# Ledger of designs, part 73: peptides against a protein of PDB entry 4Z63

Target 1, 334 residues: chain A of PDB entry 4Z63
Amino acid sequence: LCLGMNDLTGNIPEDLFHLKRLNLLGIQENRLSGSLSREIRNLSSLVRLDVSWNLFSGEIPDVFDELPQLKFFLGQTNGFIGGIPKSLANSPSLNLLNLRNNSLSGRLMLNCTAMIALNSLDLGTNRFNGRLPENLPDCKRLKNVNLARNTFHGQVPESFKNFESLSYFSLSNSSLANISSALGILQHCKNLTTLVLTLNFHGEALPDDSSLHFEKLKVLVVANCRLTGSMPRWLSSSNELQLLDLSWNRLTGAIPSWIGDFKALFYLDLSNNSFTGEIPKSLTKLESLTSRNISVNEPSPDFPFFMKRNESARALQYNQIFGFPPTIELGHNN

## One batch from the design tools (peptide; made by RFdiffusion4, then SolubleMPNN)

Design b2_p13_6_s2 (from b2_p13_6 with W2Y S10T S11Q)
Fold by OpenDDE base, seed 3:
Structure b2_p13_6_s2 (fold): chain B 334 residues (1-334), chain A 13 residues (1-13)
Amino acid sequence: as target 1 above (334 residues)
Amino acid sequence: SYITTDEEPTQPP
């Protein structure tokens, strides 16, 4: 049953929960309000539940033990409060959990040993506090993780050295500290292709340790951190780099010539730094900017990106990395 | 401009 993208108001009719054979319930993009009924437990055949973009409030009901077939739960952009219910945090069937842009709070806890099928987790823009959950690497299929805009004070856990499944990681504006430790840990994530760390590590030095290596890194965004230092030499070994944003930092020195050696680099933003010297001639030879054949069919993160032009302006949303136009921004340097 | 995954809380429409 798909009723998304309407102007439906009120609550879900109780009789809807009698549909025991229902595999898909999509009621997204409406004005449905009140609590999400615990009677969703009666939908024992449910594979996909999409309640996103509504006015739901209250706690998410703890009934997911009665939904053994549930693979997809989308509840982004609601008013949900409380924590992740225990049955949801222990769901062996769940592949994707999206609860982005809610009011969920407390310590983030997932039973990753039970969540054997979880591959995508989006909990961005909530009120979670404490530390990053050390057991996330125990979610052996977890590929996509958005935890942006929460209050995860401290450092990236050492356990994330073992996060082999991790491919897409977003931690923007999560009060993280120690960029050197974070990069030192995350370099061990052999499948990591996208790393977004914007609005963290305020005023720290970007490490220039040549021992750092991100073999599969395609997207690196570390913007608006007030980072000091220079263009990191270790990045030159990330031969698959497609997008680099280091804008709005305090980086100094020259832009190195190796920046033009990235064959797939189509988006480069080094603006609003303190770079000096000449623009490398190698940038004029970027193959990705001269050739039209950017493979549009590459896997992308499930979480959205936002381009903020001004702190007061509404950010432009980009759902795909390749949605960004080919760009070289070097403005507002010395 | 800068890229982020930091979404501003949007009130549901």
Scores: peptide ipSAE 0.610, ipTM 0.908, DockQ to the pose 0.855
Fold by OpenDDE base, seed 2:
Structure b2_p13_6_s2 (fold): chain B 334 residues (1-334), chain A 13 residues (1-13)
Amino acid sequence: as target 1 above (334 residues)
Amino acid sequence: SYITTDEEPTQPP
């Protein structure tokens, strides 16, 4: 049953929960309000539940143990409060959980040993606090993780050295500290292709440790951190780099010539730093900027990107990395 | 400009 993209108001009619054979319920992009009914438990055949972009409030009902076929739960852009229900945090069937842009709070707890099918987790823009959950690497299929805009004080857990499934990781504006430790840990994530760390590590030094290596890194965004240091030499070994944003930092020194050796680099933003010297001639030889054939069909993160002009400006949303125009931005350097 | 995944809340808190 698909009722999305309407102006429906009020609550879900109780009689809807008598549909025992229903596999898909989509009621997204409406004005449905009140609590999400616990009677969802009666939809025992449910595979996909989409309640996103509504006015739902209260706690998410703890009924997911009665939904053994549920693979997709989309609840983004609602007013949900409380924590992740225990039955949801233990769901063995769930592939994708999207609860982005809610008011969920407390410590983030997932039973990753039980969540054997979880491959995408989006909990961005919530009110979670405490530390990053150390057991996330136990979610053995977890590929896409957005935890941006939560208050995860402290460091990236050491356990994330074992996060082999991790491909796309977003942690923007999550109050993280110790970038040296974070990069030292995350370099062990062999499948990591996208790393977004914007608005963290306030005023720290960007490590220039030649022992760091991110072989599969395609997208690195570490903007607006007020980072000190220089262009990191370890980045020169990330031969698959497509997008680099280090803008709005306090980086100094020269832009190195190796920045032009990235064959796939189509987006470079080093603006609003303190770089000095000449523009490398190698930047004029970037093949990605001269060749027309960007492969648009590469796997991308499930979470959206935003381009912000300033902290107060409305951001432009980009759903795909290749939605960014080919860019070289070196402005506002000294 | 800078890239982020930090989304502004669409609903008032």
Scores: peptide ipSAE 0.607, ipTM 0.903, DockQ to the pose 0.644
Fold by OpenDDE base, seed 4:
Structure b2_p13_6_s2 (fold): chain B 334 residues (1-334), chain A 13 residues (1-13)
Amino acid sequence: as target 1 above (334 residues)
Amino acid sequence: SYITTDEEPTQPP
């Protein structure tokens, strides 16, 4: 049953929950309000539940143990409060959980040993606090993780060295500290292609450790961290780099010539730093900017990107990396 | 401008 993109108001009629053969319930993009009914438990055949973009409030009901076929739960952009229900945090069937842009709070706890099918987790823009959950790498299929805009004070857990499934990782504005430790850990994520760390590590030094290596890194965004140091030499080994944003830092020194050796680099932002010297001639030879064939068919993160002009300005949303225009931004350097 | 995945809390329209 698909009832999305209407002006429906009020609560879900209780009789809807009598549909025991219902595989898909989509009621997204409405004005549905109140609590999400516990009677969802009666939808024993439910595979997909989309309640996103509504006015739902209260706690998410703890009924997911009665939904053994549920693969997709989308609840982004609601007013949900409390934690992730225990039954949801233990769901063996769930492939995708999206609860971005809610008011969920407390410590983030998932039973990753039970969540054997979880491949995408979006909990960005909530009120989770404490530390990053050390057991996330136990979610053996977890590929996409957005935890941006939560208050995960501290460091990236050492356990994330074992996060082999991780491909897309977003941690923007999560009060993280120790960028050297974070990069030293995350380099062990062999499948990591997208790393977004914007608005963390305030005033730290960007490590220039030649031992760091991100073999499959395509997207690196570490903007607005006030990072000190120079262009990191270890990045030169990331031959698949497509997008680099190190803007709004305090990076110094020359822009190295190897920055133009990235065959797939189509977006480069080094603006609002303190770089000096000449613009490398190699930047004029970037193959991605001279050739028209951007491969649009590459896997992308499930979480959106935002281009922010100012702290107060409404960000422009980009759902795909290739939605960014080919760009070289070197402005506002000293 | 800079890229982020930090979304400002928005109420549904």
Scores: peptide ipSAE 0.613, ipTM 0.909, DockQ to the pose 0.872
Fold by OpenDDE base, seed 5:
Structure b2_p13_6_s2 (fold): chain B 334 residues (1-334), chain A 13 residues (1-13)
Amino acid sequence: as target 1 above (334 residues)
Amino acid sequence: SYITTDEEPTQPP
C-alpha cells in the first residue's frame, strides 16, 4: 500500500493494521500526526515501512521483534523523540534504517552483533549525545553511515580501524575533536570512498603525515573547520579522488601540482583559505573536466549533501555526488 | 560555499 505524497492528515486508521499480508506500507510525504501506533506489530509480513516526511511525534514503538521480515524502515523528517527502541536496535532483518531529521536523544546504542543485515544507517540531524558507538564495526554489512549533526563529543573510536564494511561516512557538525586521530583510524577502513567531516575539529591542524593512506577515497569533504596547515601530501596517493572540498579553512602554502594528476577529480573547492603561489597548470589538464562522460552510474551515499553559500543561507540539496557541477573554486585565497 | 551533510532541522510544511 502506497499512499505517499498526498495531503493526508490525522492518524493512521487502526483498521489498516489488520492487513497481515501487507509487505509494503508507504505513507510518506503527508501530514500524518500523533504517535506511531504500536499496532504496526500486527503487520507481521511487513518488509518496508515508510513514514518519512510527516508530523509523527512521541517515541517509536518497541514492536520490531514482531516484524521479522522488516528490511526497510524510513522515518526521516518527523518529530520522533526518545531513543531507538530495543527491538529495532536488535533487528536481524533490517537492512536500512533512516531516522534522519528527528528529535531522537540519549546515547546511541545498537546491538550490531544482532543487526546482521544492516547496510545503511541514517541518524543525521538528531539529538544523540555522548560518544560514537564503539561497536558500529560489529555491524558487518554496514556500508552507509550518516551521524551528522549530533553531539558526539570526543574522538572517533579506535574500534573503527576494524570498520571494513564502511564505504560512506558522514559526521558533519558532530562536535568531534582530534582530526589526526580520526584520519589515523579511518585510513584503516579499506572500503571508505566518501568521508564528510565538515564543521568539526575547530582550529586544529590538518595532519600532513605521509604515512596516512586512503586507497579508495573518492569524496573528501572537510570544510569549515578552521583547519591550519597545508595541502596534505598523503592525499596525493588517493588516485580515485573525484570531489575535494577543503574550503573555509586556514590552510596555507602552495596548491601542489599533484592536484591536477587526479584523473577523476571533477569538483575542487579550496576557496576561503590562505593559499599562496601560482595556480598549478596541471589543473588545466584535468581529464574529468575535458571529457564529457563522467560515469554517472557510480554508487553514491544514501544520505544527502548540502551546498551552503553561508551559514545563514538555505542550502541546496544534492542527492548524488555527480549532481555537483564540475567545479574549480580557488577564490578568496590570500 | 561549502559542502556539508549538516542538515538544518526542518519539519514538513
Scores: peptide ipSAE 0.599, ipTM 0.907, DockQ to the pose 0.888

Design b2_p13_6_s3 (from b2_p13_6 with W2Y E8P S10T)
Fold by OpenDDE base, seed 5:
Structure b2_p13_6_s3 (fold): chain B 334 residues (1-334), chain A 13 residues (1-13)
Amino acid sequence: as target 1 above (334 residues)
Amino acid sequence: SYITTDEPPTSPP
């Protein structure tokens, strides 16, 4: 049953929960309000539940033990409060959980040893507090993780050295500290292609450790951190780099010539830093900017990106990395 | 401008 993108109001009719053979319930992009009914438990054949972009409030019901076939739960952009229900945090069937842009709170806890199918987790823009959950690497299929805009005080856990499934990781504006430790840990994530760390590590030094290596890194965004230091030499070994944003930091020194050796680099923002010297001539030879055929068919993160012009401006949303225009921004380096 | 995944809290529509 797909009723998304309408002007539906009120609550879900209780009789809808008598549909025991229902595999898909999509009621997204409406004005549905109140609590999400516990009677969802009666939909024992449910594979996909999409309640996103509504006015739902209260706690998410703890009924997911009665939904043994549920693979997709989409609840982003609602007013949900409380934590992740125990039955949801233990779901062996769940592939994708999206609860971004809610009011969920407390310590983030998932039973990753039970969540054997979880491949995508989006909990961005909530009120989770405490530390990052150390057991996330036990989610052996977890590829996409957005935890941006929460209050995860402290450092990236040492256990994330073992996060072999991790490909796309977003931690923007999560009160993280110790960028040297974070990069030293995350370099062990052999499948990591996208790393977004914007609005963390305020005023720290960007490490220039030649022992750091990110083999498969395609997208690195570490903007607006007030980071000190220079262009990091370790980044030159990330031969697959497509997008680099280090804007709005306090980086100094020259822009190195190796920045033009990245064959796939189509987006570069080094603006609003303190770089000096000449613009590398190698930037004029970027193959991605001279050739029309960028292969658009690469896997992308499930979480959206936002381009902010200033802190007060409405952000432009980009759902795909290749949605960004080919860009070289080197402005405001005075 | 800068890129982020920091989504501003939006009131539900």
Scores: peptide ipSAE 0.565, ipTM 0.888, DockQ to the pose 0.849
Fold by OpenDDE base, seed 4:
Structure b2_p13_6_s3 (fold): chain B 334 residues (1-334), chain A 13 residues (1-13)
Amino acid sequence: as target 1 above (334 residues)
Amino acid sequence: SYITTDEPPTSPP
């Protein structure tokens, strides 16, 4: 049943939950309000539940143990409060959980040993607090993780050295500390292609440790951290780099010539730093900017990117990395 | 400008 993108109001009629053969319930992009009914438990054949972009409130009902076929739960942009229900946090069928932009709170707890099918987790823009869950690497298929805009004070857990499934990781504005430790840990994530760390590590030094290596890194965004230091030499070994944003830091020194050796680099923002010296001539030879054939069909993160001009402005949303225009931004280096 | 995944909290539509 697909009823998305309407002006439906009120609650879901309880009789809808008698549809025991229903595989897909999509009621997204409406004005549905109130609590999400516990009677969802009666939809025993449900594979996909999309209640996103509504006015739902209250706690998410703890009924997911009665939904053995549920693969997709989309509840982003609602007013949900409380934690992740225990049955949801233990779901063996769930592939994708999107609860971005809610008011969920408390400690983030997932039983990753039970969540054997989970491949995408989006909990960005909530009110989770405490530390990052150390057991996330136990979610053996978890590829996409957005935890941005929560209050995960502290460091990246050491257990994330074993996060082999991790490909896309977003932690923007999550009150993280110790960038040296974070990078030292995350370099072990062999499948990591996208790393977004914007608005963390305030005033720390960007490590220039030549032992750091991110083999498959395509997208690195560490903007607006007030980071000190220079362009990190370890980044020169990330030969697949496509997008680099280190803007709005306090980085100093020269822009190194190796920045122009990245064959796939189409977006470079080093603006609003304190770089000195000459613009490397190698930047004029970036193949990605001279050749028109950017492969548009590469896998992208499930979470959106935002380009912010200032803290108060509406951000432009980009759903794909290749949605960014080819850019070299070196402005405001004073 | 800078890139982030920090989504400003939006009121439900």
Scores: peptide ipSAE 0.578, ipTM 0.889, DockQ to the pose 0.849
Fold by OpenDDE base, seed 2:
Structure b2_p13_6_s3 (fold): chain B 334 residues (1-334), chain A 13 residues (1-13)
Amino acid sequence: as target 1 above (334 residues)
Amino acid sequence: SYITTDEPPTSPP
């Protein structure tokens, strides 16, 4: 049953929960309000539940143990409060959980040893507090993780050295500290292609440790951290780099010539730093900007990107990395 | 401008 993209109001009729053979319930993009009924437990054949972009409130009901076929739960952009229900945090069937842009709070707890099918987790823009869950690497299929805009004070857990499934990681504006430790840990994530760390590590030094290596890194965003230091030499070994944003930091020194050796680099923002010297001539030879159509069909993160002009401005949303125009921004380096 | 995944809270329509 697909009733999305309407102006439906009120609650879900209770009789809808008598549809025991229902595989897909999509009621997204409406004005449905009140609590999400516990009677969703009666939908025992449910594979996909989409209640996103509504006015739902209250706690998410703890009934997911009665939904053994549920693979997709989308509840983004609602007014849900409380934590992740225990039955949801233990779901062996769930592939994708999206609860982005709610009012969920407390400590984030998932039973990753039980969540054997989880491949995508989006909990960005909530009110979670405490530390990053140390057991996330136990989610052996977890590829896409967005935890941006929560209050995860402290450091990236040491256990993330073993996060082999991790490909796309978003942690923007999560009150993280110790960038040296974070990069030292995350370099062990051999499948990591996208790393977004914007608005963390306030005023720290960007490490220039030649021992750091990110073999498969395609997208690195570490903007607006007020980071000190220079262009990191370790980044020169990331031969697959496509997008680099280090804007709005306090980086100094020259822009190195090796920045032009990245064959796939189509987006470079080094603006609003304190770089000095000449623009490397090698930037004029970037193959991606002269001759190569970058393949739009590459796997992308499931979470959206935002281009912000300032902290108060409405952000432009980009759902894919290749939605960004080919860019070289070197402005405002004074 | 800068890139982020820091989504502003949006009210449902």
Scores: peptide ipSAE 0.577, ipTM 0.888, DockQ to the pose 0.886
Fold by OpenDDE base, seed 3:
Structure b2_p13_6_s3 (fold): chain B 334 residues (1-334), chain A 13 residues (1-13)
Amino acid sequence: as target 1 above (334 residues)
Amino acid sequence: SYITTDEPPTSPP
């Protein structure tokens, strides 16, 4: 049953929960309000539940033990409060959990040893507090993780050295500290292709340790951190780099010539730093900007990107990395 | 401009 993208109001009719054979329930992009009914438990054949972009409130019901086939739960952009229900945090069937842009709070806890099928987790823009959950690497299939805009004070856990499944990681504006430790840990994530760390590590030094290596890194965004230092030499070994945003920092020194050696680099923003010297001539030879053959069919993060012009401006949403126009921004380096 | 995944909280519609 797909009723998304309407102007439906009120509560879900109770009779809908009698549909025991229902595999797909999509009621997204409406004005449905109230609590999400516990009677969802009656939908024992449910594979996909999409209640996103509504006005739901209250706690998410703890009924997911009665939904043994549920693979997809989308509840982003609602008013849900409380924590992740225990049955949801222990779901062995769940592949994707998206609860971004809610009011979920408390310590984030997932039973990753039970969540054997979880491959995508989006909990961005909530009110989770405490530390990043150390057991996330136990989610052996977890590839996509968005935890942006939560209050995860502290450092990236040492356990994330073992996060081999991690491909796409977003931690923007999560009150993280110690960028040197974070990068030192995350370099061990062999499948990491996308790393977004914007609005963290306030005023720290960007490490220039040549021992750091991100073999498969395609997207690195570390913007608006007020980072000091220079262009990191370790980044030159990330031969697959496609997008680099280090804008709105306090980086100094020259832009190195190796920045033009990235064959796939189509988006470069180094603006609003303190870089000096000449623009490297190698930037004029970026193959990705001269040839249109960027493979549009590459896997992308499940979480959206936002381009913010000003803190007060409406952010432009980009659902795919390749949605960004080919860009070289070097402005405002004084 | 800068890229982020920091989604501004949408006011309820």
Scores: peptide ipSAE 0.575, ipTM 0.883, DockQ to the pose 0.795

